# Designs tried in a protein design run: peptides against a protein of PDB entry 6B9H. Part 18

Target 1, 151 residues: chain A of PDB entry 6B9H
Amino acid sequence: AELCESLLTWIQTFNVDAPCQTVEDLTNGVVMAQVLQKIDPAYFDENWLNRIKTEVGDNWRLKISNLKKILKGILDYNHEILGQQINDFTLPDVNLIGEHSDAAELGRMLQLILGCAVNCEQKQEYIQAIMMMEESVQHVVMTAIQELMSK

## One batch from the design tools (peptide; aimed at target 1 M131 M142 Q146)

Design b2_p16_8_s2 (made by RFdiffusion4, then SolubleMPNN; from b2_p16_8, 8 letters changed)
Fold by OpenDDE base, seed 1:
Formats: structure tokens, C-alpha cells, sequence
Structure b2_p16_8_s2 (fold): chain B 151 residues (1-151), chain A 16 residues (1-16)
């Protein structure tokens, strides 16, 4: 999926501690949780991050558990901090991500994280970082942002 | 061009 691959490239710019080279690397939610902490460490603080289980391995049930927590965190962040209602937006199926590494659904999850980044307190820095990426990636990211804005 | 459209969109987003 083009969306997933471009957003994976974007996620890699955060340079988190967890491996983030492949779609499979993202399915346990650890990378996504670390990215969210970078976006807003006051909200996604260490206590929040510690609720995400590491060393998940191939356990798809644990992956889904992590992904559900992350999705809830994203939704709560949008409501409580960003003042945005995104419940009506097409939400990712975390079951498909955890059990089948579904790239399309993973792309939707990363798109929600993108929404957090371009609306957070440091949105200027994240938008400027996107502007320095390869044009083809920028285009996909732009399309993803537009889709979020249209709801 | 698509490149120009992308740049303009992101610049507009920065201005908000």
C-alpha cells in the first residue's frame, strides 16, 4: 500500500529506539507509541508508554492489545488536547493489523498519528520536516492530511 | 505541477 509505505518513511524520521524498517516492525505498536511520545511527551508520558507491552514477538493477541491502547490514546488526544472530533473518520481495524499485518489498515493507523503531528503544539516543526522529504512521499502525506481534514 | 501543489498545500497548512 502506497499510503503505508510513505507513512513508514515518515515514521522513520522520528528515529525512535524500536526497529521500524518494515511493516511488520510496526504491527506490535511499540514504534507508534514511541512516536506519539515524541509528538507530545506531556500527554503520552512514560506512564502511558509503559502500558504498551514490549517483547511481543509474534503474539498477535498482544499486538492487538497494544494497538487498541494506542488507538484509544490517539482518539483521546484528539478530543482532550487538539479539540478535534475524529470518531466519524474511518478508523483502522487493529485486528487486521495485529493478526495479518494488513498494510492498508496500518496505513490508516499511521495516518491518525500524522493527524496528531500536524495539529500538535510542534506542528510547524513536523510540517517543515515533511516539506524536506522526497516529493513522492510529500505528495502521499499531503493526500493523507487532506483526507483527515475532509473527514 | 503536483510538486507545486504539494508545496503550496503544506505552506498553507503552516500558515494556519
Amino acid sequence: as target 1 above (151 residues)
Amino acid sequence: SEKEKTRKFLEELLSK
Scores: peptide ipSAE 0.638, ipTM 0.942, DockQ to the pose 0.917
OpenDDE base, seeds 2, 3, 4, 5: peptide ipSAE 0.629, 0.629, 0.622, 0.634; ipTM 0.940, 0.940, 0.938, 0.941

Design b2_p16_8_s3 (made by RFdiffusion4, then SolubleMPNN; from b2_p16_8, 7 letters changed)
Fold by OpenDDE base, seed 1:
Structure b2_p16_8_s3 (fold): chain B 151 residues (1-151), chain A 16 residues (1-16)
Amino acid sequence: as target 1 above (151 residues)
Amino acid sequence: SMSEETRRFLQELLAQ
């Protein structure tokens, strides 16, 4: 999926500790959790991050558990910190991500994280970083942001 | 162009 592929490239710019080279690498939620901590370490603090299970391997049940926590964190962040600036009209199906590595649903998850980045305290820095990416990636990211804003 | 459209959008977003 174009959305997932472009947002994976975007996620890689965060240079988190966890492996983040493939779609499969993102399905356990660890990369996403680390990215969220970079976006707002005061909210997604170490205590929050420690609730995300590491070393889950191929255990899809553990993946789903992590992904549910992350999704809840994103939604709570939007409500409590961002003041509902992000539209969550199309929530990702974390079951499909965890069980099947569904790229389309993973793209939707990453899109929500993108929404956090472009609305957080450091939104200027993240937007500027996007402007330095390859044109094709920028276009997909723009479309993803527009979708969040339009509904 | 696509590049110009993207640039304008991101710049406007930056200005908010």
Scores: peptide ipSAE 0.595, ipTM 0.931, DockQ to the pose 0.968
OpenDDE base, seeds 2, 3, 4, 5: peptide ipSAE 0.588, 0.585, 0.587, 0.593; ipTM 0.930, 0.929, 0.929, 0.931

Design b2_p16_8_s4 (made by RFdiffusion4, then SolubleMPNN; from b2_p16_8, 7 letters changed)
Fold by OpenDDE base, seed 1:
Structure b2_p16_8_s4 (fold): chain B 151 residues (1-151), chain A 16 residues (1-16)
Amino acid sequence: as target 1 above (151 residues)
Amino acid sequence: SLSEQTRKFLEELLAQ
């Protein structure tokens, strides 16, 4: 999906330790967890990150378990820290991500992370980074942000 | 243009 591919490119700008070259690389949630830690290391601290299982392999049950924790973290962060500045009532189906590497649902997950980035304490830096991306990617990212703000 | 529209949106977002 266009959303997923553009947000994958955006995710790659974080330069996390985990492999993040393909859609499949994101399905275990490890990259997403590391990105969230960069966004707000005080909230998504080492104790939180340590709850995410690494070396999941192709175990879709473990993927789903990780993704559920990450989604909960995002939602809690939005409520507790961001004060509901972002709203996405259509939550990603983490089962489809874990079991089938569903790009559309993965895009929705990454969109929620995008919402965290553009509303966090360091939002200026993240928005400026987006402005330095390729034009077509910028457009997709903009559309994704607009969708979050419209809800 | 699309580029200008995108730039303006992001700049407005920065201003918030």
Scores: peptide ipSAE 0.616, ipTM 0.938, DockQ to the pose 0.883
OpenDDE base, seeds 2, 3, 4, 5: peptide ipSAE 0.609, 0.604, 0.604, 0.611; ipTM 0.937, 0.935, 0.935, 0.936

## One batch from the design tools (peptide; aimed at target 1 M142)

Design b2_p17_1 (made by RFdiffusion4)
Pose (drawn by RFdiffusion4):
Structure b2_p17_1 (pose): chain A 151 residues (1-151), chain P 17 residues (1-17)
Amino acid sequence: as target 1 above (151 residues)
Amino acid sequence: SESEETKTFFEELLAEA
């Protein structure tokens, strides 16, 4: 905890097309998919993004379907591109995200996305950008990175 | 302090990147 909201502020720095003002705005997976495309457009390309349904509304089943695709993409990226540098022992429970808007599980998903950003080809720029954020957010990001980089 | 520790962490992380 104190992970989800700090990482929401970080997500907001990407200025993706989909709304990203609330925890609920993140529960359908569209913002997360758009952020992943910004992190690595060579991997999270248009063909990949097309698989993420937009205009989900309150359909929690579709939220879950989208989130499973997002998590599948992150895990594949970790394996194929990042050499398993992101700790994936505990997977976020995407069913709880869709069924209950569980912010803690959402925080875990956002931590995985942060892991992608700080390990991708543009990790220097992403780290430099974090260093310009509010100190309270940086501290939470620091803790999140420590966890996700440890073995 | 917590601020100094956080700054040192990100300086080191950026240097290693």

Design b2_p17_1_s1 (made by RFdiffusion4, then SolubleMPNN; from b2_p17_1 with E2K K7R T8Q E16Q)
Fold by OpenDDE base, seed 4:
Structure b2_p17_1_s1 (fold): chain B 151 residues (1-151), chain A 17 residues (1-17)
Amino acid sequence: as target 1 above (151 residues)
Amino acid sequence: SKSEETRQFFEELLAQA
């Protein structure tokens, strides 16, 4: 999916420790968790990150468990920290991500993370970084942000 | 153009940040 492909490119700019070259690399949630920690290390602290199991392998049940925790973290972050600045009416199906590596649903998950980045304390820096990416990626990111913030 | 639209969007978003 175009959304997933563009946001994967965006995720790669974070240079997290976990491998993040493919869609499959993201399905266990470890990359997502590390990205969220970079976005707001005070909220997504080490205690939070430690709840995400690493070395999940191909265990889709463990993937889904991680993804559910991450999704909850994102939603809680929006409510508790961001003041609910993004819409969560259409949540990603973490079951499809974990079990089937569904790129469309993964894109929706990454979109929520994008929402965290462009609304966090360092939102200016993240926006500026996005503006340095390829225009085609920027366009997709723009559309994703617009969808999240639409009233 | 799409490029101009995108640039303007992020410039406005940045201005509001």
Scores: peptide ipSAE 0.699, ipTM 0.950, DockQ to the pose 0.959
OpenDDE base, seeds 1, 2, 3, 5: peptide ipSAE 0.699, 0.697, 0.697, 0.695; ipTM 0.949, 0.949, 0.949, 0.948

Design b2_p17_1_s2 (made by RFdiffusion4, then SolubleMPNN; from b2_p17_1, 5 letters changed)
Fold by OpenDDE base, seed 4:
Structure b2_p17_1_s2 (fold): chain B 151 residues (1-151), chain A 17 residues (1-17)
Amino acid sequence: as target 1 above (151 residues)
Amino acid sequence: SEAEETRAFFEELLAKS
């Protein structure tokens, strides 16, 4: 999906420790967890990160478990820190991500992370970084933000 | 153009930040 591909490119700008070059690399949630920690290390602290299992391999059950924790973290962050600034009624299906590497659903998950970035304390820096990306990627990101902020 | 629209969007978003 175009959303997933563009947001994968965006995720890569974080330069996290975990491999993050393919859709498959993101399905275990480790990259996403590390990105969230960069976005807000006070909230997504080491205690939170330690709940995300690393080295899960191809175990889709472990992937789903991680993804559920990450999704919950994002939603809690939205409510507790961001003040419910994003639309959380259209949630990604983490089962499809973990079991089938569903790019469309992964895109939705990354979209939620995008919402965290553009609403966090350092949102201006993240927005400026987005503006340095290819225009086509920026356009997709724009659409994704608009969808999050709608309603 | 789409590029102009996109730039305008993020500039406005920054202005609100």
Scores: peptide ipSAE 0.709, ipTM 0.952, DockQ to the pose 0.947
OpenDDE base, seeds 1, 2, 3, 5: peptide ipSAE 0.706, 0.704, 0.705, 0.705; ipTM 0.951, 0.950, 0.950, 0.950

Design b2_p17_1_s3 (made by RFdiffusion4, then SolubleMPNN; from b2_p17_1, 6 letters changed)
Fold by OpenDDE base, seed 1:
Structure b2_p17_1_s3 (fold): chain B 151 residues (1-151), chain A 17 residues (1-17)
Amino acid sequence: as target 1 above (151 residues)
Amino acid sequence: SLSEQTRQFFEELLAQS
């Protein structure tokens, strides 16, 4: 999916410790959790991050468990910190991500993380970083932001 | 152009930040 591939490229700019080269690398949620911690370490603190299991392997049940925690964290962050600026009308199906590595649903999850980045305290820095990416990626990111912040 | 539209979008987004 175009959304997933572009947002994977964006996710890679965070330079997290976990492998983040492929769609499969993101399905256990570890990369996403580490990215969220970078976005707002006060909210997604070490205690929160420690709830995400790192040694998941190919266990799709553990992947789904992690992804559910991450999705909840994103939604709670939107309500508690961002003031509900992100449209969560269409939520990703974490079961499809964990069990089938569904790129479309993964793209939706990454889109929610994008919403956190462009609305967080460091939003100016993240927006400026996006503006330094390939134009084709910027366009996909723009569309994703527009969808999230539309009423 | 698409490039111009994209640039304008993010510049406006920055202005709102």
Scores: peptide ipSAE 0.687, ipTM 0.944, DockQ to the pose 0.917
OpenDDE base, seeds 2, 3, 4, 5: peptide ipSAE 0.685, 0.684, 0.686, 0.683; ipTM 0.943, 0.944, 0.944, 0.943

Design b2_p17_1_s4 (made by RFdiffusion4, then SolubleMPNN; from b2_p17_1 with E5Q T8K E16Q A17S)
Fold by OpenDDE base, seed 1:
Structure b2_p17_1_s4 (fold): chain B 151 residues (1-151), chain A 17 residues (1-17)
Amino acid sequence: as target 1 above (151 residues)
Amino acid sequence: SESEQTKKFFEELLAQS
């Protein structure tokens, strides 16, 4: 999926500790949790991050458990901190991500994280960083943001 | 062009920041 691949490239710019080279690397939620902590460490603090299991392996049930926590965190962040600036009517199916590594659904999850980045306190810095990426990636990111911001 | 549209989008997004 074009959305997933472009947003994977974007996620890689965060330089998190967890491996983030492939779609499969993102399915356990660890990378996403670490990215969210970088976006807002006051909200996604160490206590929150510690709820995400890191040694998941191929256990899709544990992946889904992590992904559910992350999705809840994103939605709560949108409501409590961002003032519901992003549209979350189309939620990713975390079961498909965890069990089948579904790239389309993973793309939707990363899109929600993108929404957090472009609306957080450091949104200016994240937007400027996106503007330094390849134009083809920027175009996909733009489309993803437009979809989130649309009412 | 597509490139110009993308650039303009992010510039406007920054202006709202």
Scores: peptide ipSAE 0.678, ipTM 0.941, DockQ to the pose 0.949
OpenDDE base, seeds 2, 3, 4, 5: peptide ipSAE 0.676, 0.675, 0.677, 0.675; ipTM 0.941, 0.940, 0.941, 0.941

Design b2_p17_2 (made by RFdiffusion4)
Pose (drawn by RFdiffusion4):
Order: structure tokens, then C-alpha cells, then sequence
Structure b2_p17_2 (pose): chain A 151 residues (1-151), chain P 17 residues (1-17)
């Protein structure tokens, strides 16, 4: 905890098309998919993004379907591009995100996306950008990075 | 503060990598 909201502020720095003001705005997976495309457009390309349904509304089943696709993408990216540098022992429970808007599980998914950003080809720029954020957010990001980089 | 110094040093080291 204290992970989800700090990482929401970090997500907001991407200024993606989909709304990203609330925890609920993140539960359908569209913001997360758009952020991943910004992190690595060569991997999270348009063909990949097309698989993420927009205009999900309150359909939690579709939220889960989208989130599974996002998590599948992150895990594949970790394996194929990042050499398993992101710790994936505990997977976020995407069913709880969809069924209960569970912010803690959402925080875990956002931590995986942060892991992608700080290990991608543009990791220097992403780290430099974090260093300009509020200290309280940086501290939480620091803790999240320590966890996701440890073995 | 000590916490600020720790957080700064962490990100300096992370960026150096």
C-alpha cells in the first residue's frame, strides 16, 4: 500500500488518451496498455493495442479479459526483452481488480509497468523524469523499484 | 532529511547504471 496512488501520479505523467484520474479509471486496462505503448512502441505496437477493448464501462468480465492481455504482454516483455529482470513471483490478481477495483492489486500491476519503464531502452529518461517528481512519490517509486529488481 | 538523502542517492545510483 501507498503504492497504487503514487504510481497513479507516475502514470499521469504519460498523458495518454484514456482518462486516468481515479483508481477506477485504471481498472479496464486501457490506460495501462496505452502507457506500455509509450514505454516501448516497438514491442507494445498497434497490433498489440488493438486487442485491448475500449469502452468497457462497468463490464467487469471485459475488464478482466483486457487485464489478462496486459499482464500477458508484460510477462512476455520481461522474458523476451528484459531477460527476466522484473520480479514476477507474485502476479497481480487481475480478477480482483476487475471484480472489486482492488487498488492493492492494481498497485502491483502498476509496479510491473514501472519495472518495464526503468528497464527499457529509454530507462535513463524515465528515471530522470521520476527524479523531478515530488519527494513523497520518489520515495514510493524507490521502494517499488527495489522490490521489483531484487531476486 | 536522511530520507531525502537516501532517496536521492538511490536514484543517482540507479541512473548511473
Amino acid sequence: as target 1 above (151 residues)
Amino acid sequence: SAQSTETQEFFEELLAE

Design b2_p17_2_s1 (made by RFdiffusion4, then SolubleMPNN; from b2_p17_2, 7 letters changed)
Fold by OpenDDE base, seed 1:
Structure b2_p17_2_s1 (fold): chain B 151 residues (1-151), chain A 17 residues (1-17)
Amino acid sequence: as target 1 above (151 residues)
Amino acid sequence: SHMSQQTQQFFQELLAK
């Protein structure tokens, strides 16, 4: 999916420790958890990150468990910290991500993380970084943000 | 390009909020 591929490129700019080359690399949630910690380390602190299992392998049940925790963290962050600035009525299906590596649903998950980045305390830095990315990626990111900010 | 200018303007407006 175009959304997933563009946001994968965006996710790669965070330079997290976990492998993040492919869609499959993101399905266990470890990369996403590390990205969220970079976005707001005070909220997504080490204690939160330690709840995400890192040695998952191909166990889709463990992937789904991680993804559910991450999705909850994102939703709680939006409510508790961001004041629900983004529209979360369309939630990703983490079962499809974990069991089938569904790129469309993964794109929706990454879109929620994008919402966190462009509304967090350091949003200026993240927005400026996006403005330096390839034009086609910027366009997809813009569309994704517009969906999130729409009432 | 038109797309480039549109996206840049969008993010500039986003920065201004």
Scores: peptide ipSAE 0.680, ipTM 0.938, DockQ to the pose 0.897
OpenDDE base, seeds 2, 3, 4, 5: peptide ipSAE 0.679, 0.679, 0.679, 0.679; ipTM 0.937, 0.937, 0.938, 0.937

Design b2_p17_2_s2 (made by RFdiffusion4, then SolubleMPNN; from b2_p17_2, 5 letters changed)
Fold by OpenDDE base, seed 2:
Structure b2_p17_2_s2 (fold): chain B 151 residues (1-151), chain A 17 residues (1-17)
Amino acid sequence: as target 1 above (151 residues)
Amino acid sequence: SALSKETREFFEQLLAQ
């Protein structure tokens, strides 16, 4: 999916420790958890990060478990910190991500993380970084942000 | 380009919020 590919490119700009080159690399949630910690380390602190299992291999049940925790963290962050500035009406299906590496659903998950970045304390830095990306990627990101904030 | 201008203006407005 184009959304997933563009947001994967965006995720790569965070330069996290975990591999993040493919859709499959993101399905265990480790990259997403590390990205969220960069976005707001006070909220997504070490105690939160330690709840995410790092060595899951191809175990889709463990992937889903991680993804559920991450989704909950994102939604709680939106409610508690961001003040409901993003739309969570259409939630990603983490079962499809963990079990089938569904790129469309993964794109929806990354879209929620994008919402965190463009509304966090360092939102200016993240927005400026997006403005340095390829214009085609910027357009997809723009559309994704508009969808999050339109409701 | 038109696409570049559109996205630039969008993010500039977003920065202003």
Scores: peptide ipSAE 0.686, ipTM 0.942, DockQ to the pose 0.853
OpenDDE base, seeds 1, 3, 4, 5: peptide ipSAE 0.686, 0.684, 0.684, 0.684; ipTM 0.942, 0.942, 0.942, 0.942; seed 1 fails the geometry check

Design b2_p17_2_s3 (made by RFdiffusion4, then SolubleMPNN; from b2_p17_2, 6 letters changed)
Fold by OpenDDE base, seed 1:
Structure b2_p17_2_s3 (fold): chain B 151 residues (1-151), chain A 17 residues (1-17)
Amino acid sequence: as target 1 above (151 residues)
Amino acid sequence: SMKSKETQEFFKELLSK
């Protein structure tokens, strides 16, 4: 999916410790958790990150468990910190991500993380970084943000 | 391109909020 591929490119700019080369690399949630910690380390602190299992392998049940925790964290962050600035009515199906590596649903998950980045305390820095990315990626990111900010 | 200009203006506006 175009959304997933563009947001994968965006996710790679965070330079997290976990492998993040492919869609499959993101399905266990470890990369996403590390990205969220970079976005707001006071909220997504070490205690929160430690709830995410890192040695998951191909166990889709463990992937789904991690992804559910991450999705909850994103939604709680949006409510508690961001004041629900993003529209979360369209939630990703974490079962499809964990069990089938569904790129479309993964794209929706990454879109929620994008919402966190462009609304967090350091949003100016993240927006400026996006503005330096390839034009095609910027356009997809813009569309994704517009969907999140729409009422 | 027009597409590029539109995208850049979007992010500039987003920065101003």
Scores: peptide ipSAE 0.668, ipTM 0.936, DockQ to the pose 0.953
OpenDDE base, seeds 2, 3, 4, 5: peptide ipSAE 0.668, 0.666, 0.668, 0.666; ipTM 0.936, 0.936, 0.936, 0.936

Design b2_p17_2_s4 (made by RFdiffusion4, then SolubleMPNN; from b2_p17_2, 6 letters changed)
Fold by OpenDDE base, seed 1:
Structure b2_p17_2_s4 (fold): chain B 151 residues (1-151), chain A 17 residues (1-17)
Amino acid sequence: as target 1 above (151 residues)
Amino acid sequence: SSESLETRQFFEELLAQ
């Protein structure tokens, strides 16, 4: 999916410790959790991150467990910190991500993380970083942000 | 291009908010 591929490229700019080269690399949620910690380490602190299991392997049940925690964290962050600026009417199906590596649903999850980045305390820095990416990626990111912030 | 200009303007406006 175009959304997933562009947002994967965006996720890679965070330079997290976990492997983040492929769609499959993101399905266990570890990369996403590390990215969220970079976005707001006060909220997504070490205690929160430690709830995400790192040695998941190919266990799709453990992947789904992690992804559910991450999705909850994103939604709670939106309500508690961002003031509900993200449209969460269309939520990713974490079961499809964990069990089938569904790129479309993964794209939706990454889109929610994008919403966190462009609304967090350091949003200026993240927006400026996006503006330095390839124009084709910027366009997809723009569309994703527009969808999130639309009422 | 028109697309590039649209994208740049979008993020510039987003920064202004």
Scores: peptide ipSAE 0.686, ipTM 0.942, DockQ to the pose 0.938
OpenDDE base, seeds 2, 3, 4, 5: peptide ipSAE 0.685, 0.685, 0.685, 0.683; ipTM 0.941, 0.941, 0.941, 0.941

Design b2_p17_3 (made by RFdiffusion4)
Pose (drawn by RFdiffusion4):
Structure b2_p17_3 (pose): chain A 151 residues (1-151), chain P 17 residues (1-17)
Amino acid sequence: as target 1 above (151 residues)
Amino acid sequence: SETEELIEELEEQLEEM
C-alpha cells in the first residue's frame, strides 16, 4: 500500500487519451494499455492495442478480459525484451481488480508497468522524469523499483 | 547494470533531499 496512489500520479504524467483521475478509471485496462504503448510503441503497437476494448463501463467481465490481455503483454515483454528483469513471482490478481476495484492489486499491476518503463530503451528518460516528481512519490517509486528489480 | 546506475542516482538524490 501507498503504491497504488503514488503510481497513479506517475501514470498521470503520460497524459494518455483515456481518463486517469481515479482508481476506478484504471480498472478497465485502457489507460494501462495506452501507457504501455507510450513506453514501447515498437512492442505494444496498434495491433496489440486494438485487442483492448474501450467503453467497458461497469462490465467487470470485460474489465477482466482486458486486464488479462494487458498482464499477458507485460509478462511477454518481460520475457522477450527485458530478459526477465522484472520480478513476476507474485502476479496481480486481475479478477479482484475487476470485481472489487482492488487498489492493492491495481498497485501491483502499475508496479509491473513501472518496471517496463525503467527497463525499456527509454529508461534513462523515464528515470529522469521521476526525479522531477514530488519527493513523496519518488520515495514510493524507489521502493517499488527495489522490489521489482530484486531477485 | 545501466538501470542500477540510473536508479543509484535517484537514490543519492533522495538522500540529499

Design b2_p17_3_s1 (made by RFdiffusion4, then SolubleMPNN; from b2_p17_3, 6 letters changed)
Fold by OpenDDE base, seed 4:
Structure b2_p17_3_s1 (fold): chain B 151 residues (1-151), chain A 17 residues (1-17)
Amino acid sequence: as target 1 above (151 residues)
Amino acid sequence: SETEELIQQLEEKLQQL
C-alpha cells in the first residue's frame, strides 16, 4: 500500500537497531517499539520496551501480542501525554498485520506512530525532518498527518 | 504544489498546539 511504503521510508529515518527494510520486518513490532522509544524515551522507557518480545521469528501469535502492546502504548500515550491532539481512528487490525503482514493495516499502525511524532515534545524537529524527504513521500506523509489532526 | 499546501496547513495547525 502507498501509505505503508511511504511510512516505511519514514520509519527508516530513525535508524533503529532492528532490521527495518521490508514490510515483513515491521510485523513483529520490534522496530515500532524502538521508534516509539526514540520519539519519547521518558514514556516509552526501557521497562516498556522490555515488554516487547524480541526474536519472535515467524510466530504470528507473538507478533500479534507485541502489536497489541504497541497499540495500547500508542493509545495510552495519546490520552496521557498528547492530550487527544489526534482524532479518534478506526484501530488497525493487528491480527491482520501479525498473521498476514497486511500492508494496509500496517500503514494504519505506522500512521498512529506518525501521529505520536508530530505531536510529541520534538514535534517541530520531526516535521522539519519530514520536510526534507522526497516530495512524493512527503505528500503521503503529510496527507496522513492531516487525516490524523483534522478537526 | 499540493505538498507545499499540506505543509502550510500542517504548520498552521501545529502553531495552535
Scores: peptide ipSAE 0.160, ipTM 0.772, DockQ to the pose 0.110
OpenDDE base, seeds 1, 2, 3, 5: peptide ipSAE 0.052, 0.038, 0.047, 0.043; ipTM 0.677, 0.667, 0.675, 0.672

Design b2_p17_3_s2 (made by RFdiffusion4, then SolubleMPNN; from b2_p17_3, 6 letters changed)
Fold by OpenDDE base, seed 4:
Structure b2_p17_3_s2 (fold): chain B 151 residues (1-151), chain A 17 residues (1-17)
Amino acid sequence: as target 1 above (151 residues)
Amino acid sequence: SETEKLIQELEEKLKKL
């Protein structure tokens, strides 16, 4: 999906430790968790990160478990820290991500992480970083942000 | 461009946050 591919490119700018070259690399949630920690290390701290199972391989049940924890973290972050400054969304189906590597649903999950970045303490810096990306990627990312923030 | 327009719009919104 266009959204997923553009947001994968965006995710890669974080230079996390976990492999993040393919859609499949994102399905276990480890990259997402590491990105969230970079976005707000005080909230997504080591204790939070340690709840995410690493080295899950192809175990889709463990992937889904991780993704559920990440989704909960994002939702809690929006409520507790960001003050719900983004719109309510249809939640991504983490079962489809974990079991089937569904790119559309993964894109929706990454969009929520994007929402965290553009509303966090370093929101201006993340916007500036996005402005340095290739224009076609910028367009998709900015459209995704607008969808999140439109009132 | 469309991207520039979106960026400007989003920057305006971010100022209010």
Scores: peptide ipSAE 0.057, ipTM 0.703, DockQ to the pose 0.110
OpenDDE base, seeds 1, 2, 3, 5: peptide ipSAE 0.056, 0.029, 0.028, 0.029; ipTM 0.701, 0.652, 0.650, 0.652

Design b2_p17_3_s3 (made by RFdiffusion4, then SolubleMPNN; from b2_p17_3, 6 letters changed)
Fold by OpenDDE base, seed 4:
Structure b2_p17_3_s3 (fold): chain B 151 residues (1-151), chain A 17 residues (1-17)
Amino acid sequence: as target 1 above (151 residues)
Amino acid sequence: SETEELIQQLEEKLKQL
């Protein structure tokens, strides 16, 4: 999906430790968790990160478990820290991500992480970083932001 | 471009958050 591919490119700018070259690389949630920690290390701290199972391989049940924790973290972050500055969304189906590597649902999950970045303490820096990306990617990313934040 | 316009709009909106 266009959204997923553009947001994968965006995710890669974080230079996390976990492999993040393919859609499949994102399905276990480890990259997402590391990105969230970079976005707000005080909230997504080591204790939070340690709840995410690493080295899950192809175990889709463990993937889904991780993704559920990440989704909960994002939702809690939106409520507790960001003050719900983004719109309510249909939640991504983490079962489809974990079991089937569904790119559309993965894109929706990454969009929520994007929402965290553009509303966090360093939101201006993340916007500036996005402005340095290739224009076609910028368009998709910014459209995704607009969808999140439109009132 | 459309992207630049959107970026400007979003930057303006983000200033108010």
Scores: peptide ipSAE 0.117, ipTM 0.747, DockQ to the pose 0.110
OpenDDE base, seeds 1, 2, 3, 5: peptide ipSAE 0.043, 0.036, 0.041, 0.036; ipTM 0.670, 0.665, 0.667, 0.665

Design b2_p17_3_s4 (made by RFdiffusion4, then SolubleMPNN; from b2_p17_3, 6 letters changed)
Fold by OpenDDE base, seed 4:
Structure b2_p17_3_s4 (fold): chain B 151 residues (1-151), chain A 17 residues (1-17)
Amino acid sequence: as target 1 above (151 residues)
Amino acid sequence: SETEELIKKLEEKLKKL
């Protein structure tokens, strides 16, 4: 999906430790968790990160478990820290991500992480970083932001 | 461009947050 591919490119700018070259690399949630920690290490701290199982391989049940924790973290972050500055969304189906590597649903999950970045303490820096990306990627990313923040 | 316009719009919105 266009959204997923563009947001994968965006995710890669974080230079996390976990492999993040393919859609499949994102399905276990480890990259997402590491990205969230970079976005707000005070909230997504080591204790939070340690709840995410690493080295899950192809175990889709463990993937889904991780993804559920990440989704909960994002939602809690929106409520507790961001003050619900983004719109309520249809939640991504983490079952489809974990079991089937569904790119559309993965894109929706990454969009929520994007929402965290553009509303966090370093939101201006993340916007500036996005402005340095290739224009076609910028368009998709900014459209995704608009969808999140439109009132 | 459309991207630049959207970026400006979003920047304005973010300034108010």
Scores: peptide ipSAE 0.153, ipTM 0.773, DockQ to the pose 0.110
OpenDDE base, seeds 1, 2, 3, 5: peptide ipSAE 0.036, 0.045, 0.051, 0.049; ipTM 0.669, 0.678, 0.679, 0.680

